# Peptides against a protein of PDB entry 2L9B, part 4

Target 1, 91 residues: chain A of PDB entry 2L9B
Amino acid sequence: ANFLSQKFPELPSGIDVNINMTTPAMMISSELAKKPKEVQLKFLQKFQEWTRAHPEDAVSLLELCPQLSFVTAELLLTNGICKVDDLIPLA
Target 2, 91 residues: chain A of PDB entry 2L9B as posed
Amino acid sequence: ANFLSQKFPELPSGIDVNINMTTPAMMISSELAKKPKEVQLKFLQKFQEWTRAHPEDAASLLELCPQLSFVTAELLLTNGICKVDDLIPLA

## One batch from the design tools (peptide; made by RFdiffusion4, then SolubleMPNN)

Design b1_p9_2_s2 (from b1_p9_2 with E1P E7K)
Fold by OpenDDE base, seed 3:
Structure b1_p9_2_s2 (fold): chain B 91 residues (1-91), chain A 9 residues (1-9)
Amino acid sequence: as target 1 above (91 residues)
Amino acid sequence: PYEAILKAL
């Protein structure tokens, strides 16, 4: 088990993406949507708590795994917690 | 720009 799967089991397991057929972003969005809302919200809660307790490690993790930034933004938006305007600096 | 994500949480 890798670090992300162990720390945040609510996340989908990693999978090899054939970019000739789809994009990583589309694949991530699709896999996230397969998770029940309760699981999505549980991840956000746990990730929120961890990032606030370990802000330096959180930045390092997001630098190492930029897909996690996409995951977080996607879940915040799709669950109505944030609006797109709140995340403009990420564009 | 990870700070924006972290603050949004």
Scores: peptide ipSAE 0.271, ipTM 0.836, DockQ to the pose 0.181
Fold by OpenDDE base, seed 2:
Structure b1_p9_2_s2 (fold): chain B 91 residues (1-91), chain A 9 residues (1-9)
Amino acid sequence: as target 1 above (91 residues)
Amino acid sequence: PYEAILKAL
């Protein structure tokens, strides 16, 4: 297993995207939504802890895996932890 | 926007 799969097993496995029928973002959102809320929140907790302990590595990881930024934002939004307007000013 | 995400965690 790769780093993400080992470190954050709560994440869904990668799958092919049918670009004629949907967008990658929609596919990610759909796969995330299939996970129980408890699993979603557990990922956020573990990722929060890891990023705070390793901020430089966290930036590097998000640069290497931009889909992970979307995952994190989506989970923050869908679980009511953040609103869209909360993220914009921080950019 | 990764900085915004990290700060939001």
Scores: peptide ipSAE 0.293, ipTM 0.845, DockQ to the pose 0.175
Fold by OpenDDE base, seed 4:
Structure b1_p9_2_s2 (fold): chain B 91 residues (1-91), chain A 9 residues (1-9)
Amino acid sequence: as target 1 above (91 residues)
Amino acid sequence: PYEAILKAL
């Protein structure tokens, strides 16, 4: 198992994306929505704690795994933890 | 852009 799957088992496994039928973001959003809310919140909690304890490693991870930025934003928004304006630099 | 995500956590 890779680092992400071991550290954050709440995340969905990777899946291939057919760019003619959907986008990576749409696919990620769909896969995340299949996870129970408690699992989504557990990921956010663990990721929050880890990023605060390891801020430099967190930046490196987000650079190496850009999809994780989308995952985090999506879960924050869909669970009502933040608003779009809080992520305005990405908008 | 990553800073915004991290700050939102």
Scores: peptide ipSAE 0.296, ipTM 0.845, DockQ to the pose 0.178
Fold by OpenDDE base, seed 5:
Structure b1_p9_2_s2 (fold): chain B 91 residues (1-91), chain A 9 residues (1-9)
Amino acid sequence: as target 1 above (91 residues)
Amino acid sequence: PYEAILKAL
């Protein structure tokens, strides 16, 4: 199993995306929305704790897996934790 | 750019 699956089991498993049918962002949003709110919040909590304890590793992970930045932003926004303006530097 | 999302957590 990969690092993300082991460390953050609350995340949905990766799936193939057919760009003729949808976009990666749409697929990610859809898969995240299938998770119960408590699972989404649990991921954010665990990811917060890990990133605060390992800030350099966190940056490296986000550089290796840019989709994880989208995941995190999406969950923060959809759960009302932050506003779009808070994420402008990521755009 | 990644620092922003980390701070938003």
Scores: peptide ipSAE 0.260, ipTM 0.831, DockQ to the pose 0.183

Design b1_p9_2_s3 (from b1_p9_2 with E1D E7K)
Fold by OpenDDE base, seed 5:
Structure b1_p9_2_s3 (fold): chain B 91 residues (1-91), chain A 9 residues (1-9)
Amino acid sequence: as target 1 above (91 residues)
Amino acid sequence: DYEAILKAL
């Protein structure tokens, strides 16, 4: 088993991205849009809480799964929680 | 279920 499966056994496998059909950002946006806003916000809330409780694991997860950084940014922007300029110092 | 959100990059 790989590190991700061992360290994060509850992490779903996810889906592969067809890079010939769309950009990763658009793909993420379209998949997120399939979820109700309440679910999107709940994801952010739980991720925030988990990150605060497990900061070292959060860093490891985002390094191993960089798509989650894009997901987080997309959710923050599309739900009006932050502005693009707010993310520039963190990018 | 967040499997659909977790995408390969």
Scores: peptide ipSAE 0.065, ipTM 0.685, DockQ to the pose 0.059
Fold by OpenDDE base, seed 1:
Structure b1_p9_2_s3 (fold): chain B 91 residues (1-91), chain A 9 residues (1-9)
Amino acid sequence: as target 1 above (91 residues)
Amino acid sequence: DYEAILKAL
């Protein structure tokens, strides 16, 4: 087993993105939009709590799974939690 | 919680 599966055994595989058919950003937006707002907000809350409790693991996860950074940004923006300008300093 | 969102990646 690789580092990701060992460190994060409950991490699902995700879905494949065909870049010839769509962009990763569009795929993420589309899939997240299928989830109810309640689910989206609950995820953000739990992810925030987990990140604060496990900052080193959170950094490792986001480095190894950069798509999660896009997911987080998408959720923050679409739920009106932050503005685009709030994320610019992180680029 | 996480699984539903992570599976959408």
Scores: peptide ipSAE 0.069, ipTM 0.689, DockQ to the pose 0.066
Fold by OpenDDE base, seed 2:
Structure b1_p9_2_s3 (fold): chain B 91 residues (1-91), chain A 9 residues (1-9)
Amino acid sequence: as target 1 above (91 residues)
Amino acid sequence: DYEAILKAL
C-alpha cells in the first residue's frame, strides 16, 4: 500500500489507465511522445545512472512498477538506441 | 515531468 511511497518518496503518484479503451503500451507511447526528445533522453540517462548506482533498488522498483520497464523499453526503441530483438532476451 | 507516464497497471 504505502511501501512504494516510503521506499521511493520522490516517486510521483501516477495516473490510472483505462484498459478497456487502450492498451498500456499505447498509452505509454502516447504520453512519452508528448515530451521533447531532450527530456526523454535525459530521463534515460538519469535512470541509467541511478540504476547503476542502486541496482538492487532498481530491481525492486521495476518489479513494483512494471510500467517503468515498459517506459524504459519504449524510450530505447523510439529513440533508436536499441531494436526489438535486443530486448527479447531480457523478457 | 513523468508523473503522467507512471501509470497504474
Scores: peptide ipSAE 0.070, ipTM 0.692, DockQ to the pose 0.058
Fold by OpenDDE base, seed 3:
Structure b1_p9_2_s3 (fold): chain B 91 residues (1-91), chain A 9 residues (1-9)
Amino acid sequence: as target 1 above (91 residues)
Amino acid sequence: DYEAILKAL
């Protein structure tokens, strides 16, 4: 068992991304778009709360799964919570 | 692992 599965056992196991058919960025955008705005905002809220409660685990998760950082950024942008210029210094 | 993380959304 790898670190991710041990530390975050609630994460589902998925299949590998077929890079010949799509890109991770495309999948992120597509999957997020499937969720209603209310669900997207709820996710942001819960993730924010969890991050505050578990900052060390949050850092570890985001280091190992940088796609989550892009997910968060995408949600912030698409829901009008911040602008691209707000995120540029963090990139 | 991208797929797994996306499914967690």
Scores: peptide ipSAE 0.053, ipTM 0.679, DockQ to the pose 0.053

Design b1_p9_2_s4 (from b1_p9_2, 3 letters changed)
Fold by OpenDDE base, seed 2:
Structure b1_p9_2_s4 (fold): chain B 91 residues (1-91), chain A 9 residues (1-9)
Amino acid sequence: as target 1 above (91 residues)
Amino acid sequence: DYDAILAAL
Protein backbone atom coordinates (compact mmCIF):
# COMPACT_ATOMS: atom_id res chain seq x y z
CA ALA B 1 0.00 0.00 0.00
CA ASN B 2 1.26 3.47 -0.92
CA PHE B 3 1.11 6.55 1.27
CA LEU B 4 -2.10 7.84 -0.28
CA SER B 5 -4.00 4.61 0.25
CA GLN B 6 -2.78 4.40 3.82
CA LYS B 7 -3.52 8.00 4.73
CA PHE B 8 -6.78 8.16 2.79
CA PRO B 9 -8.13 4.61 2.63
CA GLU B 10 -11.46 5.74 1.17
CA LEU B 11 -9.82 7.56 -1.73
CA PRO B 12 -10.72 6.02 -5.10
CA SER B 13 -8.05 5.06 -7.59
CA GLY B 14 -9.00 7.68 -10.15
CA ILE B 15 -8.94 7.38 -13.91
CA ASP B 16 -6.19 7.55 -16.48
CA VAL B 17 -5.90 10.54 -18.78
CA ASN B 18 -5.10 10.18 -22.46
CA ILE B 19 -3.28 13.44 -23.14
CA ASN B 20 -3.37 12.79 -26.87
CA MET B 21 -7.15 12.91 -26.92
CA THR B 22 -8.02 15.51 -24.32
CA THR B 23 -6.65 17.69 -21.54
CA PRO B 24 -6.81 16.78 -17.86
CA ALA B 25 -9.13 19.73 -17.30
CA MET B 26 -11.52 18.45 -19.94
CA MET B 27 -11.47 15.00 -18.39
CA ILE B 28 -12.34 16.44 -15.00
CA SER B 29 -15.18 18.48 -16.46
CA SER B 30 -16.51 15.49 -18.37
CA GLU B 31 -16.44 13.15 -15.39
CA LEU B 32 -18.09 15.66 -13.10
CA ALA B 33 -20.79 16.39 -15.65
CA LYS B 34 -21.79 12.71 -15.59
CA LYS B 35 -23.04 13.18 -12.04
CA PRO B 36 -26.36 14.80 -11.17
CA LYS B 37 -26.27 18.29 -9.71
CA GLU B 38 -27.44 16.89 -6.39
CA VAL B 39 -24.46 14.57 -6.22
CA GLN B 40 -22.06 17.35 -7.18
CA LEU B 41 -23.38 19.64 -4.48
CA LYS B 42 -23.36 16.86 -1.93
CA PHE B 43 -19.70 16.25 -2.66
CA LEU B 44 -18.89 19.93 -2.17
CA GLN B 45 -20.78 20.01 1.10
CA LYS B 46 -19.14 16.89 2.47
CA PHE B 47 -15.70 18.01 1.33
CA GLN B 48 -16.24 21.39 2.97
CA GLU B 49 -17.29 19.76 6.23
CA TRP B 50 -14.38 17.34 6.16
CA THR B 51 -11.93 20.14 5.39
CA ARG B 52 -13.13 22.14 8.36
CA ALA B 53 -12.77 19.13 10.63
CA HIS B 54 -9.42 18.02 9.21
CA PRO B 55 -7.60 21.08 7.87
CA GLU B 56 -4.11 19.57 7.97
CA ASP B 57 -5.24 16.43 6.18
CA ALA B 58 -7.09 18.55 3.64
CA VAL B 59 -3.92 20.46 2.83
CA SER B 60 -1.99 17.21 2.53
CA LEU B 61 -4.59 15.70 0.24
CA LEU B 62 -4.64 18.71 -2.07
CA GLU B 63 -0.86 18.79 -2.19
CA LEU B 64 -0.64 15.10 -3.02
CA CYS B 65 -3.57 15.22 -5.43
CA PRO B 66 -3.47 18.63 -7.14
CA GLN B 67 -6.15 17.50 -9.57
CA LEU B 68 -8.59 17.59 -6.66
CA SER B 69 -8.09 21.35 -6.44
CA PHE B 70 -9.19 21.60 -10.05
CA VAL B 71 -12.15 19.36 -9.31
CA THR B 72 -13.21 21.67 -6.51
CA ALA B 73 -12.75 24.78 -8.62
CA GLU B 74 -14.71 23.24 -11.49
CA LEU B 75 -17.59 22.35 -9.20
CA LEU B 76 -17.67 25.82 -7.68
CA LEU B 77 -17.72 27.45 -11.10
CA THR B 78 -20.14 25.14 -12.90
CA ASN B 79 -22.64 25.21 -10.05
CA GLY B 80 -22.58 29.00 -9.91
CA ILE B 81 -21.16 29.16 -6.42
CA CYS B 82 -18.28 31.42 -7.37
CA LYS B 83 -16.84 33.33 -10.31
CA VAL B 84 -13.43 32.92 -11.91
CA ASP B 85 -12.31 36.17 -10.32
CA ASP B 86 -13.05 34.70 -6.91
CA LEU B 87 -10.42 32.01 -7.48
CA ILE B 88 -7.61 34.28 -8.66
CA PRO B 89 -6.33 35.07 -5.15
CA LEU B 90 -6.15 31.35 -4.39
CA ALA B 91 -4.22 30.33 -7.50
CA ASP A 1 -16.55 12.05 1.53
CA TYR A 2 -14.76 10.04 -1.16
CA ASP A 3 -17.66 9.27 -3.45
CA ALA A 4 -17.68 8.64 -7.19
CA ILE A 5 -16.91 12.30 -7.92
CA LEU A 6 -13.37 11.69 -6.69
CA ALA A 7 -12.96 9.25 -9.56
CA ALA A 8 -12.21 12.40 -11.56
CA LEU A 9 -8.71 12.25 -10.07
Scores: peptide ipSAE 0.054, ipTM 0.697, DockQ to the pose 0.071
Fold by OpenDDE base, seed 1:
Structure b1_p9_2_s4 (fold): chain B 91 residues (1-91), chain A 9 residues (1-9)
Amino acid sequence: as target 1 above (91 residues)
Amino acid sequence: DYDAILAAL
């Protein structure tokens, strides 16, 4: 209905977050942990490749879905790809 | 590949 759905018709609905029971960071961490490492790494690879091919769309997506920035950071950290210090300049 | 996004959003 909105611009997000129009621009990214394949974007999933996501899940409801009960902020009284958890924090967004905890929810992201928990949901990502349900996926095998191989799936997590494959997503990172595909997302990186897509971002390189569609930089403007990637910026739009991250602006409209800021959760994805935290998701990406979480995946980078938990899979040992980067350190917290590497992300400080982006915060 | 939005399956991972579905779980994370």
Scores: peptide ipSAE 0.058, ipTM 0.701, DockQ to the pose 0.067
Fold by OpenDDE base, seed 3:
Structure b1_p9_2_s4 (fold): chain B 91 residues (1-91), chain A 9 residues (1-9)
Amino acid sequence: as target 1 above (91 residues)
Amino acid sequence: DYDAILAAL
């Protein structure tokens, strides 16, 4: 019951990462890969819509959970929505 | 609102 849970009550608890067995980046990729492309695209769409409707909360969420930015980038890249060069200026 | 994909956090 921390700030994140209070501000974002529906936020999942996340997955523990065993750094001896894998990396956070690998965990992100593997978890995303478990979802069908249709689900991935739906998530991107809903996240985009939510971000538009709640820009302040979106900024807060991404600041508190920077890994979400990498999740988004991964989805954009793997689904052919953007290219690496499109993300470089944002780094 | 929060998709299960957020479990990747």
Scores: peptide ipSAE 0.058, ipTM 0.698, DockQ to the pose 0.071
Fold by OpenDDE base, seed 4:
Structure b1_p9_2_s4 (fold): chain B 91 residues (1-91), chain A 9 residues (1-9)
Amino acid sequence: as target 1 above (91 residues)
Amino acid sequence: DYDAILAAL
């Protein structure tokens, strides 16, 4: 099994992205909009806590699944947790 | 917990 399967056995399958019909940004926006604000905030809180407890695993996850970085950024921005300028150092 | 993010993409 690959690193993701071994280290993150409960990782969801995700969804297929048809890049000919939509952009990744559009897909992210659409999927996030399906979740209530309260659910989005709760997820961010749990993800933050997990990241603090497992910093090395968090880095590995985001390196292997770069789409998650963009998802996280979008959630932070749309929920008013951070501003675009806050993300510049990470670019 | 990363489940919600991964379910979306």
Scores: peptide ipSAE 0.063, ipTM 0.705, DockQ to the pose 0.075; fails the geometry check

Design b1_p9_3_s1 (from b1_p9_3, 3 letters changed)
Fold by OpenDDE base, seed 5:
Structure b1_p9_3_s1 (fold): chain B 91 residues (1-91), chain A 9 residues (1-9)
Amino acid sequence: as target 1 above (91 residues)
Amino acid sequence: SFFDILSIL
């Protein structure tokens, strides 16, 4: 398992991206959607708690693994926790 | 910021 999957087992394992078939964003969305909703929500909860407890480490992780920023936004949107318009002021 | 987004959760 890759680093992220070991730290957050709710995440799918990383795979090679074939950009000739789809975009990385679409692949991430597809792989996330394969996880049960309760697992998706569990990740969000754990990630929220971890980032609050370790903000300095969270920044470092997001710099190291920029895909994680997309994952978080995608899960928030697809699970109806926020709307696209809610993210605009925060960008 | 990203942390502001998480506060919505």
Scores: peptide ipSAE 0.104, ipTM 0.738, DockQ to the pose 0.057
Fold by OpenDDE base, seed 4:
Structure b1_p9_3_s1 (fold): chain B 91 residues (1-91), chain A 9 residues (1-9)
Amino acid sequence: as target 1 above (91 residues)
Amino acid sequence: SFFDILSIL
């Protein structure tokens, strides 16, 4: 959380999920949508560059923070960078 | 935890 907040300040601040009112996925999508489009795109760019430079660390991070996988996929889809079918081969 | 999913982001 601290590392991600410092490295990727474009991400929303962490909050607890109230499972009685919503699902984690819906909450993540909602919080991401509150950020300006330019901020969302900046995150994607920085994350892309970082993963290229640090592929082993990127794998470890995504295992540690599985929500980040959803975040990345959601931003790619909502910003029209890829389609759902483009993500299938990554499974 | 899983239900604190945004807090560990």
Scores: peptide ipSAE 0.034, ipTM 0.619, DockQ to the pose 0.062
Fold by OpenDDE base, seed 3:
Structure b1_p9_3_s1 (fold): chain B 91 residues (1-91), chain A 9 residues (1-9)
Amino acid sequence: as target 1 above (91 residues)
Amino acid sequence: SFFDILSIL
């Protein structure tokens, strides 16, 4: 297992994406929605705590794995924690 | 809070 899978087992496993059949964003959204709400919230909690404790490592990880930024935003939105307008400053 | 997460992104 890679670093992400080991550190955040709540996340779906990484898979290849055929860009001619779907988009990465669509696939991420679909796979995340398959996880129980409790698992989604657990990931958010763990990721929040980890980023607070290791901000430099968190930045490096998000640069290496930009899909993780999308994952986090998607889970915040779909769980009603924030609204789309709240993400505007991140653009 | 979610602001903590957003501040990292």
Scores: peptide ipSAE 0.096, ipTM 0.733, DockQ to the pose 0.058
Fold by OpenDDE base, seed 1:
Structure b1_p9_3_s1 (fold): chain B 91 residues (1-91), chain A 9 residues (1-9)
Amino acid sequence: as target 1 above (91 residues)
Amino acid sequence: SFFDILSIL
């Protein structure tokens, strides 16, 4: 198992993306949606707690794994925790 | 910031 799956087992395993047929974002969204809501929320909670406890490591991880930023945003939106307007400052 | 967004959880 890779680093992300070990640290956050709630996340789907990484998969190859054929960019000629779909986008990485669509694939991530699709895979995340397969997880039960309670698992999605568990990830968000754990990730939040970890980032607060280890802010420097969190920055490094998000730079190393840019997909994780999308994952977090996607889960926040799809679970109705935040709105698109809340994410505008991140653009 | 991204961390600010996380704080809303």
Scores: peptide ipSAE 0.106, ipTM 0.738, DockQ to the pose 0.058

Design b1_p9_3_s2 (from b1_p9_3, 4 letters changed)
Fold by OpenDDE base, seed 3:
Structure b1_p9_3_s2 (fold): chain B 91 residues (1-91), chain A 9 residues (1-9)
Amino acid sequence: as target 1 above (91 residues)
Amino acid sequence: SFFEILSIL
């Protein structure tokens, strides 16, 4: 297993996106919604703690895997942890 | 990759 699947097993397995049929964001939202809320929250907690402890590695990972930025934002919003306005400073 | 979702490096 790769780094992400080992470090964050709460994430769904990655799959190819056919950009002519759908958008990556649309697929991510759908796949995340299939996970139990407890699993979603567990990922957020672990990712938050890891990012705080390893900020330089976190930046590199988010550059390599931009889908993770959307994942984090989507889970924060859908679980009512933050609002859209709260994400503006992060753009 | 942006054209792959979730836990793919």
Scores: peptide ipSAE 0.035, ipTM 0.633, DockQ to the pose 0.072
Fold by OpenDDE base, seed 5:
Structure b1_p9_3_s2 (fold): chain B 91 residues (1-91), chain A 9 residues (1-9)
Amino acid sequence: as target 1 above (91 residues)
Amino acid sequence: SFFEILSIL
């Protein structure tokens, strides 16, 4: 398992995606939706706690793994935790 | 060619 899978086992396994068949965003959304809501929420909680404890590492990880930024935003939005407008000031 | 959706690139 890669770093993300070990650190955050709630995430789906990484999948090689052919972007000629679909967009990465659509694929990520689809894979995330396969996980139970409780697992999605658990990831968000753990990720929140980790980012608070390790803000420097969190920034580095999100820069190194930009799809994780989408994952976080997608889960926040789809679970009704925040709205799109709530993310604008942080952009 | 390929995009790994949940891995560090």
Scores: peptide ipSAE 0.034, ipTM 0.631, DockQ to the pose 0.057
Fold by OpenDDE base, seed 1:
Structure b1_p9_3_s2 (fold): chain B 91 residues (1-91), chain A 9 residues (1-9)
Amino acid sequence: as target 1 above (91 residues)
Amino acid sequence: SFFEILSIL
């Protein structure tokens, strides 16, 4: 129904996070884990290709939606594509 | 925002 949902339907629908009960990171991790591995990998592939083709738009999107940065990192880590050490230079 | 997860745009 929105831009991200249309562009990357592999992502779960956005939900509100009650920060008094949990952290956004925990909620993101939980919701992502509900998606099949194939769907997770499909998102990563599409997102990677899109960011390479549209780097300026990608930067703007990640600034607008900081949760996407966490999503990407989380999926890379949980699927064993990269290690924490690989992400340190990006901090 | 960061307080809504994932597809929010």
Scores: peptide ipSAE 0.034, ipTM 0.621, DockQ to the pose 0.073
Fold by OpenDDE base, seed 4:
Structure b1_p9_3_s2 (fold): chain B 91 residues (1-91), chain A 9 residues (1-9)
Amino acid sequence: as target 1 above (91 residues)
Amino acid sequence: SFFEILSIL
């Protein structure tokens, strides 16, 4: 149990990617879709609030975990959310 | 790593 899974339990558990059978993006999209809509929305809300409270840490996290940027974008799109205000620019 | 789904940190 790492920081990410403990802080944001709404996210799917980490799994190994078999790049010979699929792409990381496809796997992320598939795993996210397995979560109920209310859980997906809860993650976005919590991540937005955390990002606002800890902007420097949020930048570092997104640099360390590029897949998290993809997760956020996918959840925004699939849930029909127009704003991306939980993302902050890289310094 | 990047090739692990949400397992970095």
Scores: peptide ipSAE 0.032, ipTM 0.613, DockQ to the pose 0.066

Design b1_p9_3_s3 (from b1_p9_3, 3 letters changed)
Fold by OpenDDE base, seed 5:
Order: structure tokens, then C-alpha cells, then sequence
Structure b1_p9_3_s3 (fold): chain B 91 residues (1-91), chain A 9 residues (1-9)
């Protein structure tokens, strides 16, 4: 498993994206959707707790892995935790 | 910020 999957096993393994077939965002969305809702929510909770405990490391991780920002937003939206309007002032 | 987004949980 890659670094992210090792640290957050709830995440799907990274894969090469064939952008001739789809967009990276769509690929991430589809891979996340394959995980049970329980697993999705578990990731969000763990990521929240880790981020609060290690804000400096969280910033570094998001710089290294910008896809995590999309992952978080996607999971919040698809699980009905927030709406798009809730994210606008926070992004 | 991203941190603020996580507080929505």
C-alpha cells in the first residue's frame, strides 16, 4: 500500500489514472463510493482527530497529497454531512 | 480553512 493507505487504511489504494477515460476527480469519487459508508465515516473521524492533534503534519500532508482535500470534501458531501454552500466560506 | 471544514463533522 502507498503512504496514504498505510496511514489511513480506510482509503482506497492509489492507482494510475487514465485521463483519456475519465477525470481524476471522477476516479476518486468512484473509488471512494466503493467503500462502505461505515468505512467512509471512519476515515473522516480518524482524519479529523489526527488533523486536530497534528495540525502541522496535516498541512504538510495536504501539500504532499492534494487529493486528500478533494477526498474530504467529497465524503462530506456524499454522506450528507454538509452542503456545497457550507464549504464555500471554509475553502 | 481545511481545518474548519473538518469541524463540520
Amino acid sequence: as target 1 above (91 residues)
Amino acid sequence: SFFDILNIL
Scores: peptide ipSAE 0.134, ipTM 0.765, DockQ to the pose 0.059
Fold by OpenDDE base, seed 1:
Structure b1_p9_3_s3 (fold): chain B 91 residues (1-91), chain A 9 residues (1-9)
Amino acid sequence: as target 1 above (91 residues)
Amino acid sequence: SFFDILNIL
């Protein structure tokens, strides 16, 4: 398992993406949706707590792994925690 | 809250 899988086992394993057939975002959304809701929410809780405790490391991680930013936004939206308008400043 | 996460993103 990679670093993200070790730290946040609630996330799906990384997979290869054939960009000729789909987009990385589409694949991420699809894989996330396969996880039970309780697992998705557990990730959000753990990630939130970790970012509060380690803000500098969190920024570095999000820059290193830009897919994680998309994951977080996707889970917030699909679980009804935030609205698209709430994410506009981040785009 | 989501605000905490958004503040980091």
Scores: peptide ipSAE 0.127, ipTM 0.760, DockQ to the pose 0.057
Fold by OpenDDE base, seed 3:
Structure b1_p9_3_s3 (fold): chain B 91 residues (1-91), chain A 9 residues (1-9)
Amino acid sequence: as target 1 above (91 residues)
Amino acid sequence: SFFDILNIL
């Protein structure tokens, strides 16, 4: 297992995406929605704690795995933790 | 809150 799977087992496993049939964003959204709410919230909690403790490593990880930025944003939105307006300053 | 996550995105 790779680092991401080992560190954050709450995330869905990586899969190959056929970009001619769907988009990565749609695939991520679909896979995340399959996870129980409790698992989604647990990931957010663990990721928050880890990023607080290791901000430099978090930046590097997000550069290496840009899908993780989308994951965190979507989970925050879909769980009602933040609103779209809260993400605008990040663009 | 999860504001800390937003700050590093």
Scores: peptide ipSAE 0.126, ipTM 0.758, DockQ to the pose 0.059
Fold by OpenDDE base, seed 4:
Structure b1_p9_3_s3 (fold): chain B 91 residues (1-91), chain A 9 residues (1-9)
Amino acid sequence: as target 1 above (91 residues)
Amino acid sequence: SFFDILNIL
C-alpha cells in the first residue's frame, strides 16, 4: 500500500480511469459516495488535523496527489461543510 | 475548520 492508503484508510482504493464517457472527477465522486458518511467525515477530520500539524507536508501531498484536491472539495460539498461559492475565490 | 483545508487547496 502507498502512503496515502496507509495514512488515510478511509479513502477508496485507487483505480484506473477509463476516459471513455467518464472523467476522473466523475469516478472520484462515484467511489467516494460508496463510503458511509461516517467514514467520509472521519477522513475529513483526520485530514484537517493532519494539515494543521503538517501544513508543508499537506501542500506537498496535494502536489503529489492532485486527485486529493478533488476528494477534499467533493467531501466538503456533499457533506454540507462548505458551498461551491466558498471554493470560487481559490480559483 | 474547513478553512484550514480550503487554505491548502
Scores: peptide ipSAE 0.123, ipTM 0.758, DockQ to the pose 0.058

Design b1_p9_4_s1 (from b1_p9_4, 3 letters changed)
Fold by OpenDDE base, seed 5:
Structure b1_p9_4_s1 (fold): chain B 91 residues (1-91), chain A 9 residues (1-9)
Amino acid sequence: as target 1 above (91 residues)
Amino acid sequence: IEAYEKVLF
């Protein structure tokens, strides 16, 4: 397992993106959708708890791994937890 | 770069 997979085992394994056929965002969305909803929600819960406990580390991680920001937003949106407009103030 | 070449690290 990769670094992120070790810390958050609910995440899919890292896979190469063929950007000539798709975009990284599209691949992230596709891979996340393969995970059961329960697993998706488990990640969100764990990530939320970790972020609250380690806010500075969370910022650093999201800067280091910008794909994780997309993961979080995607899961919030697709699971109906947030609306797009809810994220606008943060963008 | 890897962040944009792989889905996740």
Scores: peptide ipSAE 0.051, ipTM 0.662, DockQ to the pose 0.071
Fold by OpenDDE base, seed 4:
Order: sequence, then C-alpha cells, then structure tokens
Structure b1_p9_4_s1 (fold): chain B 91 residues (1-91), chain A 9 residues (1-9)
Amino acid sequence: as target 1 above (91 residues)
Amino acid sequence: IEAYEKVLF
C-alpha cells in the first residue's frame, strides 16, 4: 500500500493515472464513491482530528499530496457537510 | 501538482 493508504486506510488504494483517458479529479470522485458512506465519514473524522493535533504536518501533507485536498473537498461536498460556496473563500 | 496528475491517493 502507498503512503496515504497506510496512514488513512479508509482511502482507496493508490493507482497510476492515465491522463489521456480521464482526469485525475474524475477518477478520484469515482473511486471515493465506491466506498461506503460510513467509511467516507470515518476518514473525514480521523483526518479532522489528526489535522487539529498536527496542523503543520497537515499542511506539509497537503503540499506533498495535493490530491488529498480534492479528496477532502469532494467528501465534504458529496456528504452534504459543506456547500461549494463554503469553500470559495479558501481558494 | 505533479503527484496529483499521475497518482491517485
């Protein structure tokens, strides 16, 4: 398993992306949707708790793995926790 | 950004 899957086992396993076939964002959305809602919510909970305890490490991780920013936003949106307008000020 | 383009998760 890759780094993110080891740290957050609720996430799908990492895969290589063929950008000529689809966009990474589309694939992320698709793979996340395959996970049960309870698993998606558990990831959000664990990630929230971890980021509060380790804010500087969280920033570094998001810089290293920018796809994780999309993952988090996607899960917040698809689970009805946030709206798109809620994220605009952070862009 | 490069990692985002080539690798999921």
Scores: peptide ipSAE 0.058, ipTM 0.651, DockQ to the pose 0.064
Fold by OpenDDE base, seed 3:
Structure b1_p9_4_s1 (fold): chain B 91 residues (1-91), chain A 9 residues (1-9)
Amino acid sequence: as target 1 above (91 residues)
Amino acid sequence: IEAYEKVLF
């Protein structure tokens, strides 16, 4: 089992990206969409709670795994929780 | 950049 999947089992298992044929963002979006909505929402809830409880660890994790920032943003957008406008200040 | 060679670690 991969690091992120162990920590957040709702996430897809790590898969290789053929950087010559696709982008990480494209692959992330595709893999996330395969998960049931209930699982997506559960991840968001757990990640939010964990981040609140461990803010410094969360920063370190997001620096180590920048794809996780995209994951969170993607799930917030695709589930209608926030709008693109809400994320602009964080860019 | 290793972080972008996999979707997730």
Scores: peptide ipSAE 0.049, ipTM 0.658, DockQ to the pose 0.068
Fold by OpenDDE base, seed 1:
Structure b1_p9_4_s1 (fold): chain B 91 residues (1-91), chain A 9 residues (1-9)
Amino acid sequence: as target 1 above (91 residues)
Amino acid sequence: IEAYEKVLF
């Protein structure tokens, strides 16, 4: 297991994507939706706390793994925690 | 993220 799976076990395991048939964003959305709401919320809570405690490491991680930014945004939106307008400044 | 063949780690 890599750092992400060990630190945030609530995330789906890594899966390959045939980018000729689907997009990574589509697969991320699909895989996240398979997780129970409680697991999704737990990830958000843990990630928020970790980011506050380790802001420099969080920046490095999000630069290394841009898909994680999409994951976080997707979960915030699908769980009704924020609206698209709230994310515009970050886009 | 369209450049990635691995969705998540």
Scores: peptide ipSAE 0.056, ipTM 0.667, DockQ to the pose 0.065

